# Ledger of designs, part 1: peptides against a protein of PDB entry 5K2M

Scores and structures below are computed, not measured.

Target 1, 273 residues: chain A of PDB entry 5K2M
Amino acid sequence: MRIGITYTVLRREEMAIKERAGEFGEVVMLHEDDLLFPGNYDLDVVIIRNVSHFKALYTARLFESEGIPTVNSSRLIFEAGDKLFATLRLAGKVPVPEWKAALSEGGALRVPDSLGYPLVSKPVFGSWGRLLAKVNDRDSLEAVLEHRKWMKNPLYGIHYFQEFVEKPGRDIRSYVIGGEFVGAIYRYSNHWITNTARGGKAEPCSDPEVEELSVKAWEAFGEGALAIDIFESEKGLLVNEVNPNMEFKNAARVTGADMAGKLVEYAVEVAKT
Positions, changes and structure headers below are counted from each chain's first letter, unless a header gives other numbers.
Peptide ipSAE is a variant of ipSAE made for these designs: the mean of its two directions, with the distance scale d0 fixed at 1.0 Angstrom where the peptide's residues are scored. Compare it only between designs on the same protein; published cut-offs may not carry over.
A fold fails the geometry check if it doesn't show the stated peptide or something in it is severely misdrawn.

## One batch from the design tools (peptide; made by RFdiffusion4, then SolubleMPNN; from b1_p10_5, 6 letters changed)

Design b1_p10_5_s2
Fold by OpenDDE base, seed 1:
Formats: structure tokens, C-alpha cells, sequence
Structure b1_p10_5_s2 (fold): chain B 273 residues (1-273), chain A 10 residues (1-10)
């Protein structure tokens, strides 16, 4: 078996995936600079680890066009990597934060009539809390909308909002691969954005309710490897978002779970189908 | 570097 691994930067995750993949067959590391299409790739499966959502999406689709399956698939990356599209999948299966989408400034200005203040403005794409805004009042909403008009990417004109969820100084990151729950962590932060990329501490999370909810969230998509972000709210557990290009170094370290091994095992299964 | 790449490419 020949396993490709596409990447932008060789992180701890990519090193662990490479090491585990070597136990199953020949490993071919493919930096973004090595990728040209159409091409003659002799691979049974490709694990997608490009940092950029769009680079990952297009890379997956390009390999699929050559008849090579990817983990994750371009379909999953597309639907899970867009916050609005992911919400549409999740909302039918699991509790999610209350949300609104608007396609114009005029529509966006009416969102507080439903969600109230404070609310959270999110781009539909991006990671690590980029361009997240806690909007406390009308003046702040107008400012965010004005700034969005001058951003070059037209996708910033898609206005996605959530209710502001009061959290107990932490959130939960869980991991589900091929429908199997692999592990979960608490991410602690003094900031309302609890992402570990912003200096949060990680601790193990052993909660059967988190495990059950995580599997149900994965089932909304029905394939691949997903990291799942869960909030502890006054309303109970809420699935905030999913990530089809997950970082897991902190979770693997804290839980001891073999996330890289589970990802490779799933990729091998995909290659055989 | 990784943080900068994350901010630029996404």
C-alpha cells in the first residue's frame, strides 16, 4: 500500500501520521510545492493535512479526480469546514447555539431582533478564532459590517451570527474518526475564545454525554475524521463547530489516545473500499 | 511561523 500525506508545514501531527503510516506501507510525503495536476500519482489513499481550508479542499478534489480517495474527502472538507454549512448539517441531529445567517447589511442589522445582544459574528471560513467578534451593541454591529464591506473576499459578505454562549471558562474538543470516539479534552482560557492556539491549557475530558454527543455530531456528516467543539452552556451541551483538518497534538498528549494511528487505520480502510 | 501561516493562508 502507498499512502500519500499532503502538508503545508511539518507539525507534530504530520510527523506522528507519517510514523504510523509507515507501519502499513510506503509513505509519500507531498508538500504543497510538489503538487501539480493533472499528475501521475501512484497512491492508494491520500491523507490531507494542508493548513489552509481551501488548499485542503482543492487538493482533495484534485486527487479524487485522479481516482485516488482522500481522508478527508473533498465533500467532507467542504461541508464541515464552512461554519454555516456545518451548522446546517449539525442542527438536524444535535443541539447547536442559536444562529442566524444574513446575505446583506440590511438583513444583518435585523439579526439582533432574534438573537439579541451580545452576539458573535463569524466568517463562514477560517480557523483559530480569526475575525470572531463579540458584538455587544448596535454600534459594534455597524462597525463589523462596515469593515466587512471593505474586505476583498466576497465570502465576507456572508454574515453568520451566533448567540453569545456563557461558558465556564472552558470548552470541549472531542475527536471522532470513522464513527469511533477517540478522545476529548477541556480547553481552558480566561478569554471568551477558548481555542488552545490562543494559549489555552488542556485537560482530559471523560464524560459519557460528551462521547455520545460527539458521535451524533459525526453522524451528521457520516464519514471521515472530525474534531468537534462543544460548549457547556446553561442549556446543556451545544455543538459549536467541527473541523475536518484537526490539530490533535495537545489532545494526544493529554489523553494518551493514538489519534494519528486511528487516522491512518481509517485511511487504510478507505483505500481498501 | 506556523501561527503566521495559519493567519495568512486561511
Amino acid sequence: as target 1 above (273 residues)
Amino acid sequence: LVEELKNREE
Scores: peptide ipSAE 0.019, ipTM 0.559, DockQ to the pose 0.179
Fold by OpenDDE base, seed 2:
Structure b1_p10_5_s2 (fold): chain B 273 residues (1-273), chain A 10 residues (1-10)
Amino acid sequence: as target 1 above (273 residues)
Amino acid sequence: LVEELKNREE
C-alpha cells in the first residue's frame, strides 16, 4: 500500500501520521510544493493535512479526480469546513447554538431580532477564532458589517451568526474517526474564545454524553475524521462546529489516544474500499 | 509559534 500525506507544515500531527502510516505501507510525503496536477500519482490513499481549508479541499478533489481516495474526502472537507454548511448538517442531528445566516447587510441587521445580544459573528471559513466577534450591541454589529464590506474575499459577505453561549471557561474538543469516538479534551481559556491555539490548557474529557453527541455529530456527515467542538451551555451540550482538518497534538498528549494511528487505520480502510 | 503563525495567516 502506498499512502500519501499532503502537508503545509510538518507538525507533530504529520510526523505522527507519517510514523504510523509507515507501519501499513510505503509513505509518500507530499509538501504543497510537490503537488502538481494532473500528476498520475501512484497512491492508494492520501491523508490530507494541508493547513488551509481551501488547499485541503482542492487537494482532496484533485486526488479524487485521479481516482485516489482521500482522508478526508473533498465532500467532507467542503461540508464540514464551512461553518454554515456544517451547521446545516449538524442542526438536523444534534443540538447546535442558535444561529442565523444573512446574505446582506440589511439581513444581518435583523439578526439581533432573533438572536438578541450578545451574538457572535463568524466567518464561514477560518480557524483559531479568526474574525470571531462578540457583538454586544447595534453599534458593534454595524462596525463588523462595515468591515466585512471591505474584505476582499466574497465569502466574508456571507454573514453567519450564533447566539453567544456562556461557557464555563472551557469548551470540549472531541475526535471521531470513521464513526469511532477516539477521545475528547477540555480546552480552558479565560477568553470567550477557548481555542487552545491561543494558549489554553487541555485536560481529558471523559463524558459519555460527549461521546454520544460526538458520534451523532459525525453521523451528520457520515464519513471521515472530524474534530468536534462542543459547548457546555445552560441548555446542555451544543455542537458548535466541526473541523475536517483537525489538530490533535494536545488531545493526543493529554488523552493518550492514538489519534494518528486511528487516522491511518481509517485511511487504510478507505484505500481498501 | 511558527506553526501558530502560519495557521493564522492561512
Scores: peptide ipSAE 0.018, ipTM 0.563, DockQ to the pose 0.230
Fold by OpenDDE base, seed 3:
Structure b1_p10_5_s2 (fold): chain B 273 residues (1-273), chain A 10 residues (1-10)
Amino acid sequence: as target 1 above (273 residues)
Amino acid sequence: LVEELKNREE
């Protein structure tokens, strides 16, 4: 078996994936600079580890066009990597924060009529809490909408909003690979945006309700490897978003779960199908 | 890219 691994930067995750993949067959590391299409790649499966959402999406689709399956698939990356499209999938299967989408400024100005204040403005693409805004009032909403007009990417004209969820100073990140729950962590933060990159502590999460909900959230997509972000709210557990380009360094360290091994095992199964 | 990596490594 020949396993490709595409990457932008060789992180701890990519090193772990490479090491585990070597136990199953020949490993071919493919930096973004090595990728030219159409090509004649002799690979049974490709694990997609590009940092950019769009580069990951197009890389996956390009390999698929040559008959090589990818983990994750271009379909999954597309549906899970867009916050609005992910919400559409999730809302049919699991509890999600209340949300609204508008396609114009005029439509966006009516969102508080249904969601109320405070609300959260999110771009449909992007990571690490970039361009998230807590909108407390009409003046703040108008300011966010005005700034969006000057953003170059037309996707910023797609207005996605959620209710503001009061969290207990933490959120949950779980991991599901091939329909199997692998592990979960608590991410602690004093800020309303819970991001461990800002000095937050990670702790193991052992909750059967989180495990059950995580598997159901994965079933909304039905394939691949997903990180799942869950809120603890007054209404119970809410699935906020999913990530098809998961980082797991901290989660693997804290839980002891073999996330890299599980990802490789799933890729090997995909190659045999 | 390093900053992007730090922000996702929760």
Scores: peptide ipSAE 0.015, ipTM 0.547, DockQ to the pose 0.442; fails the geometry check
Fold by OpenDDE base, seed 5:
Structure b1_p10_5_s2 (fold): chain B 273 residues (1-273), chain A 10 residues (1-10)
Amino acid sequence: as target 1 above (273 residues)
Amino acid sequence: LVEELKNREE
C-alpha cells in the first residue's frame, strides 16, 4: 500500500496523518511544489490536505484523472466545500437553518421578506467565519451588498443568507469519517461566531442526538471525511455547514479520538475498493 | 503561515 498525502503546510493534522499512514504502508508526502500533472504517480490512494479549497479540489480531480482515488474525492470537496451546495444536500435530510440564495442585489434586498432580521450573510466559500456578517437591518444589508460589488472574485456575487440562530454561547463540531461517528466538541465563545480559530475554547460533546444527526448529515453526501457544524437552537439541533478539509487537532486533543487513524483507515478502504 | 492563510485565503 502506497499512500500519498498532499499538503500546503505540515500542520499537526498532517503530521498525525503521516504517522498513522506509516502503519498501513509506504507514505509519500507531496508538498504543493511537488505536484505536476499529468504525472506518473505510483500511489494507491491520496489523502488531500491542501489548505486552499480550490487547490484541494483541483488536486483531487487531477489524481482521479490518473486513476488514483482521493480522500476526500473531488466530488465531495466540491459539494461540501460550498456552503450553498452543502445546504442543498443537507436540507432534504436534516434540519438546517432557514436560508435564501440570491443572484443579484435586487434579489438579495428581498431576502428579509422571507427570513426577517437579523440574518447572516455568508460567502459560499471560505473558512473560520471569514466574511460572515450579522445583518440587523436594511442599512446593514445595503452596506454588505455594496461591498460585495467591489470584491474581485465573482463568487462574492452569489448571495447566501441564513436566519440568525440564537445559540447558547457555543456550537458543536462533530466528525464523521466513512459513515462512522468519530467524535464531537463544543466550541465556546461570547461572540456569535463560535469558531475556535477565533479564540473559542473546546470541550467534549457526548450527546446521542448529536451523533445521530451527524451521521445523517454525512449520509446526505454518502462518502468521505466531514467535519459538521451543528447549532443548538430553540427549534432543536440544526446542521449549519460541513467541511471536507477539516482541522481536527483541537477535537482530537479534547476528545482523545483517533481522528487521524480513522482517516487513514478510511483511505485504505477506499484504495481497496 | 497557517494563520496568514486562514485570514487571507478563501
Scores: peptide ipSAE 0.022, ipTM 0.568, DockQ to the pose 0.220; fails the geometry check

## One batch from the design tools (peptide; made by RFdiffusion4, then SolubleMPNN)

Design b2_p16_5_s4
Fold by OpenDDE base, seed 3:
Structure b2_p16_5_s4 (fold): chain B 273 residues (1-273), chain A 16 residues (1-16)
Amino acid sequence: as target 1 above (273 residues)
Amino acid sequence: PMPEEVIEELLREAEE
């Protein structure tokens, strides 16, 4: 068994994945600078750990074109890594925050007629709460839309909105790998954007409802390794988004779950199919 | 603090 691991930066997660992969076979670390295509890669499977969503997507697709399976697959990265495409999968299977998409400013200005205020403006791509805006009124909506016109990437012209969900000063991040629930954490923040990367505290989450909902959310995609972000709302649990390129160092530390081992085990299973 | 390489990659993803 030869296991590739693509990466941008060697984080604690990549070190743990490398260590666990070594127990199953030969490990080939592939920095982004090492990746040229077409190539003659002698690998049974590749674990994708590129930081960029787009680099991860293209890397996965390039290996697949050479007959090498990836974890995650390019299909999963594409569908799960885009907030709108992820919502389209999730909305048919699990409760999600109320959402609207508009393809023009004129369309976007009508979104409050359905969602009301406050609402949240999100880019369809990006991480760590970047370019999230809480929109409280018409003036704020017009300002956000005006700024989007001047952004270079055409994907900023895809207007994705959610209802604003009141959270109890925390959210939930769960992990499902190959359809198995691995663990979950609470992420605490005094800001409406909860993110552990911005200094939030993490605590273990042991809730059977979270476990069941997390597995159902994974089943909407039907493959791979996903981190799942869940809100505790007055309407019950809502699946906000999924991440096909998960960070797990805090969750592994807090829960004691061997997330790196589970990811490698799944990659080995994929290599055998 | 996030590594500089991660920050740079995130910035590129937003600008491209």
Scores: peptide ipSAE 0.016, ipTM 0.583, DockQ to the pose 0.093
Fold by OpenDDE base, seed 2:
Structure b2_p16_5_s4 (fold): chain B 273 residues (1-273), chain A 16 residues (1-16)
Amino acid sequence: as target 1 above (273 residues)
Amino acid sequence: PMPEEVIEELLREAEE
């Protein structure tokens, strides 16, 4: 068994994956600077750990073109890593926050007619709560839309909105790998954006409803390793988003779950298929 | 805090 691991930065997650992968076979670490295609890669599977969503997507697709399966697959990265495409998958299987998509400023200006205020503006791509805006009124909506006009990437012209969900000062991040629930954490924040990267505390989450919902959310995609972001709302649990490029160092530390081992085990299973 | 290298990658993505 030869296991590739692509990465941008050698984080705690990549180190843990490398260590665990070494127990199953030969490990080939592939920094972004090492990647050239077409290539002659002698690998049975590649674990994709590039930081960039797009680099991860293209890397996965490039290995697949060489006949090498990836974890996650380019399909999963594409569908799960785009907030709108992920919502389209999730909405048919699990409760999600109310959402609207608009393809023009004129369309976006009508979103409050359906969602009301406050609402949340999200880019369809991006991590760590970047470019999330709580839009409280018309003036704020116009400002967000004006700024989007001057953004270089045309994907910023895809206007994705959610209802603002009042959260109890935390959200839930769960992990499902190969259809198995691995663990979950609460992420605490004094800000409406609950991201541990912004200094939030993590605590274990042991809730059977979270476990069931997390598995159902994973089943909307049907493959791979996903982190699942869940909101505790007045309406119950809502699946906000999924992440096919999961960070898990805090979850592993807090829960004691072998996230890296489970990911490697799944990659080995994929390699054998 | 996020590693500086991760922040740089994220900033690069935002500029594209």
Scores: peptide ipSAE 0.016, ipTM 0.563, DockQ to the pose 0.096
Fold by OpenDDE base, seed 1:
Structure b2_p16_5_s4 (fold): chain B 273 residues (1-273), chain A 16 residues (1-16)
Amino acid sequence: as target 1 above (273 residues)
Amino acid sequence: PMPEEVIEELLREAEE
């Protein structure tokens, strides 16, 4: 078994994946600078750990074109890594926050007619709460839309909005790999954006309802390794988003779950398929 | 917190 691992930065996650992969076979570390295509790669599977969503997507697709399966697949990265496309998958299987999408400023200005205020503006791509805006009124909506006009990437012209969910000072991040629930954490923050990457605290979450909902959310995609962000709302649990390129160092530390091992085990099974 | 090197990479990608 030859296992490739693509990466941008050697984080704690990549180090743990490398260590666990070494127990199953030969490990080939591939920095982004090492990736040239078409190439002659002698690999049975590649674990995709590129930081950029788009680099991860294209890397996965490029290996797949060489007949090498990836974890995650380019299909999963594409569908799960786009907040709007992920919502489309999730909405048919699990409760999600109410949402609207608009393809123009004129359309976006009508979103409050359906969702009301406050609402949340999200880019369809991006991580760590980048470019999230709580929109409390018309003036704030106009400001967000004005700024989007001057952004270089055309995808910023795709306007995705959610209802603002009042949370109990925390959210939940769960992990499902190959359909198996691996663990979950609470992420605490005094800010409306709950993210441990922004200095939030993590605690273990042991809730059977979270476990069941997390598996159902994973089943909406039907493959791979996903981190799942869940809100505790007055309406019950809501699946906010999923991440096909998950960070898990805090979750692994807090829960004691062998997330790196589970990811490698899944990659080995994918290689055998 | 997010590692500085990851932040730098993301900023670089945004400038390209």
Scores: peptide ipSAE 0.015, ipTM 0.565, DockQ to the pose 0.109
Fold by OpenDDE base, seed 5:
Structure b2_p16_5_s4 (fold): chain B 273 residues (1-273), chain A 16 residues (1-16)
Amino acid sequence: as target 1 above (273 residues)
Amino acid sequence: PMPEEVIEELLREAEE
């Protein structure tokens, strides 16, 4: 078994994946600078750990074009890594925050007619709460839309909105790999963005409802390794988003779950398929 | 604050 690991930065997650992968076979670390295509890669599977969503997507697709399966697959990265496409998958299977998508400023200006205020503006791509805006009123909406006009990437012209969910000072991040629930954490923050990457504290989450919902959310995609962000709302649990390029350092530390091992085990299974 | 590794990646992306 030869396991590739693509990466941008050697984080604790990549180090843990490398270590665990070494127990199953030969490990080939592939920095982004090492990647040239087409190429003759002697690999049975590649674990995709590129930081950039788009680099991860294209890297996965390029390896797949060489007949090498990836974890995650380019399909999963594409569908789960886009907030709107992820919502389209999730909405048919699990409770999600109320959402609207608009393809023009004129359409976006009508979103409050359905969602009301406050609402959250999200880019369809991006991590760590980048370019999330809590929009409390019409003036704020107009400002966000105005700023988007001057952003060069055409994807910023895709207007994705959610209802603002009042959270109890925390959210939940769960992990499902190959359809198996691996673990979950509470992420505490006094800010409406509860991401632990922004200084939030993590605690173990042991809730059967979270476990069930997480598996159902994963089943909406049907493959791969996903981190799932869940809100505790007055309406109950809501699946906010999923991440096909999950960070798990804090979750692994807090829960003691072998997330790196589970990811490698799944990659080995994929290699054998 | 964003993790250092994220900042480094964003800086690289900005240089491209």
Scores: peptide ipSAE 0.014, ipTM 0.559, DockQ to the pose 0.125

Design b2_p16_7_s3
Fold by OpenDDE base, seed 4:
Parts: sequence; structure tokens; C-alpha cells
Structure b2_p16_7_s3 (fold): chain B 273 residues (1-273), chain A 16 residues (1-16)
Amino acid sequence: as target 1 above (273 residues)
Amino acid sequence: MEEELERLLELQELEE
């Protein structure tokens, strides 16, 4: 068994994955600078840990073109890593926040007619709450739309909105790998954007409803390793988004779950299929 | 540090 691990930066997660992968076979660390295609890679599976969503997507697809399976697959990265495409999968299986998509400014300006204010404007890509805007009124909506016109990436012209969900000063992040629930955490924040990368505190979440919902959310995609972001709302639990390129250092630390081991075990299973 | 790295990577992707 030869396990590739692609990475941009050697984070705590990549170190843990490397260590656990070493118990199952030979580990080949592949920095982004080491990646050239077409290549002669002698690997049974590649664990994708590139930080960029697009680099992860293309890296996965490039290895798949060489006949090497990836965790996650390029299909999963594509469907789960885009917030709109993820919402399309999730909305058929689990409760999600109310959402609208518009393909023009004129369309986006009509979103409040359906969702009201406040809204959350999201880019379809990006992490750690980057370019999330709480849109309280028309003036704020116009400002967000104006700024997006001047952004070079055409994906910023895809206007994705959610209802603003009032949260109890926290959200939930769960982890499902190969259809198995691995663990969950509460992420506490005084800000409406809850993220541990932004200085949020993490505590273990032991809720059977979260476990059941997390598995159902994973089943909307049906493969791979996903972090699942869940809101506690007045309407009950809502699946906000999923992440196919998960950070888990805080979750592993507070839950004691072997997130890295479970990811490697799944990658080894994928290599045998 | 991690947020800044992704910001730099996304900015690089926007400059390409």
C-alpha cells in the first residue's frame, strides 16, 4: 500500500494523517510544488489535503486521470465544496436554511421579496466565513452586489443567499467518513459567524439527533469524508454547509476521536475497491 | 495564519 498525501501547508491535520498512514503502508508526501501531470505516480490512493478548493479539485481529477483513486474524489470535492451545489444535494435529504440563488444583479435584488431581511450573502466557494455578509437592508444588498461586480473571479457573479439563522451563540461541526459518524463539536462564538479558525472555542457535542442528521447529510453525497456544519435554530437542526477539505485538529482534540486514522482507514478501503 | 494562507491562495487564484 502506497498512500499519497497532497498538501499546501503541513498543518496538524496533515501531520496526523501522515503519522496514521505510516501504519498502513508507505507514505508519499506531495507538496503542491511536487505535482506535475501527466506523471508516473506509483500510488494506490491519494489523500487530498490541498488548502485551495480549486487546487484540491484539480489535483484529485489529475490523479484520477492516472487511474489513482482519491480521498476525496474530484466529484465529491466539486459537489460538496461549492456551497450552492452542496445545498442542491442537501435540500433533497435534510433540513437546510432557506436559500435563493440568482445569476444576475437584477435577480439578486429580488431575493428579499422571498427571504426577507436579514439575509446572508455567501460566495459559492471559500472557507472560514470569508466574504460572508449579513445583509440587513437594501443598501447593504446593493453594496455587496456592487463589490462583486469588480471581483475578477466570475464565480463571485453567482449570487447565493440564505436566510439569517439566529443561533444560540454556537454552531455544530460534525464529521462523517465513509458513512460513519466520527464525532461532533460545538463551536462557540460571540460573532454571528462561528468558526474555530476565528478564535471560537470548541466543546464535544454528544447529541443523537446531530449524529443521525450528519449521516443523512453525508448520504446526500454518498461517498468520502465530510465535515458538516449544522445550525441549532428555532426550526430545529439545519444543515448549513459541508466541507470536503475538513480541518479537524480542534474536533480531534476535544472529542478524542481518531479523525486522521478514520480518514486513512477509509482511504485504504478506497484503494482496495 | 491558516486564514491568511487561504486568503493568499485565493488572491493568487484571482491574480491568475
Scores: peptide ipSAE 0.017, ipTM 0.593, DockQ to the pose 0.085
Fold by OpenDDE base, seed 5:
Structure b2_p16_7_s3 (fold): chain B 273 residues (1-273), chain A 16 residues (1-16)
Amino acid sequence: as target 1 above (273 residues)
Amino acid sequence: MEEELERLLELQELEE
């Protein structure tokens, strides 16, 4: 078996994936600079670890065009990596924060009529809480919309909003790979944007409700490896988003779960199908 | 944007 691993930066995750993949076969590390298509790649599967959502999506689709399966698939990256498309999948299976989408400023200005204030403005793409805005009032909404008019990417014209969820100074990140729950962590933050990337503490989360909800959230997509962000709310657990380009170094460290091994095992299964 | 993301990742690795 020959396992490709595409990457932008060799992180702790990519190092762990490489190490574990070596137990199953030959490992071919493919930096973004090494990728040229069409190519004659002799690979049974490719693990997609490109940092950019779009680079990951296109890389996956390019390998798939050569008959090489990818983990994650271009389909999963597309559907899970877009917050709105992910919400459309999730909303049919699991509790999600109340949300609205608008395709114009005039539509966006009516969102508070249904969600109220405060609300959260999200780009449909992007990571690490980038361009998340807590919108407390009309003036703040108008400001966010005005700024978006001057953003060059047309996807900023897709207005996605959620209710503001009051959280207990933490959120949950769970991991589901191939339909198996692998583990979960609490991410602590004094900021309304909980992100371990911003110096938050991580602690193990052992909650059967989180496990069940995480598996159901994964089943909304039905394939691949997902990190799942869950909020503890007054309404109970809410699935906020999923990530098809999961970071897991902190979760693996804190839980002791073999996330890299589980990802490789799943990729090996995908290669055999 | 990519360089900034790489830099954010590097900064995150330095804070751990």
Scores: peptide ipSAE 0.016, ipTM 0.549, DockQ to the pose 0.223
Fold by OpenDDE base, seed 1:
Structure b2_p16_7_s3 (fold): chain B 273 residues (1-273), chain A 16 residues (1-16)
Amino acid sequence: as target 1 above (273 residues)
Amino acid sequence: MEEELERLLELQELEE
């Protein structure tokens, strides 16, 4: 068994994955600078840990073109890493926040007629709450849309909105790998954007409803390793988004779950299929 | 955008 690990930065996650992968076979660390295609890679599977969504997507697709399976697959990275495409998968299986998509400013200006205010404006791509806006009124909506016109990436012209969900000063992040629930945490924040990357505290979440919902959310995609973001709302639990390129250092520390080991075990099973 | 991402990751590594 030869296990590739692609990475941008050697984080605690990549170090843990490397260590656990060494128990199953030979490990080949592949920095982004080492990746040239077409290549002659002698690998049974590649674990994708590139930080950029697009670099991860293209890296996975390039290895797959050489007959090498990846964790996650390029299909999963594509569908789960786009907030709109992820919503389309999730909405068929689990409760999600109410959402609208518009393909023009004129369409976007009608979104409040359906969802009301406040709204959350999201780009379809990106992490760490970048370009998330709480839109409380018409003036704020017009401002967000005006700014989007001047953004060069055409994906900023895809207008994705959610209802604003009132949360109890926290959200939930769960982890499902190969269909197995591995663990969950509460992420505390005084801001409406809950992100541990912005100084939020993490605590263990032990809730059977979270576990069941997390597995169902994973089943909407049917493969790979996903972090799942869940809101506690007045309507009950809502699956907000998924992440096919999970950070898990805080979750592993807080829960004691062997997330790196579970990821490697899944990659080894993928290599055998 | 990549430099800002690397910087955000570096800042996260310095705070934890």
Scores: peptide ipSAE 0.016, ipTM 0.553, DockQ to the pose 0.220
Fold by OpenDDE base, seed 3:
Structure b2_p16_7_s3 (fold): chain B 273 residues (1-273), chain A 16 residues (1-16)
Amino acid sequence: as target 1 above (273 residues)
Amino acid sequence: MEEELERLLELQELEE
């Protein structure tokens, strides 16, 4: 078995995946600079670890076009990596924050009539809480919409909004790989945007409700490896988003779960189907 | 180094 690993930067996750993949077969590390298509890749499966959502999506689709399966698949990356498309999948299976999408400013200005204030403006793509805005009033909404007009990427013209969820100074990140719950963590932050990348503390989360909800959230997509972001709200647990290009260094460290091994095991299963 | 790497990754996603 020959396992490809595509990457932008060799992080702790990619090092752990490489090490574990070496126990199952020959490992071929593929930096983004090594990727030319069409190519002659002698690989049974490719683990996609490109940092960019779009590079990951296109890399997966390019390998699939050569008959090489990927983890994650281009379909999963597309459906899960877009916040609006992910919401459409999730909303049919699990509780999600109340949301609205608008395709024009005139539509976006009517969102508060349904969601009220405060609300959260999100881009449909991007990580680490980039371009998230807590919108407290109409003047703030008009300002966010005005700024979006001048952004070059047309995807910023897709107006995605959620209700503002009051959180207990933390959120939950869980991990589901091949339909198996692998682990979960609490991410603590003094800011309404909880992210461990911004100096947040991680602690183990051992909650059967989180485990059950995480598996159900994965079943909305039905394949691959996902990180799942869950809010603790007054309404109960809400699935906020999923990530098909998960970071797990903090979760693996805190829980002791072999997330890299589970990802490789799943990739080996995909290679055999 | 980890925060700098995350920031570089954030910048790279914005430059693409």
Scores: peptide ipSAE 0.018, ipTM 0.575, DockQ to the pose 0.124; fails the geometry check

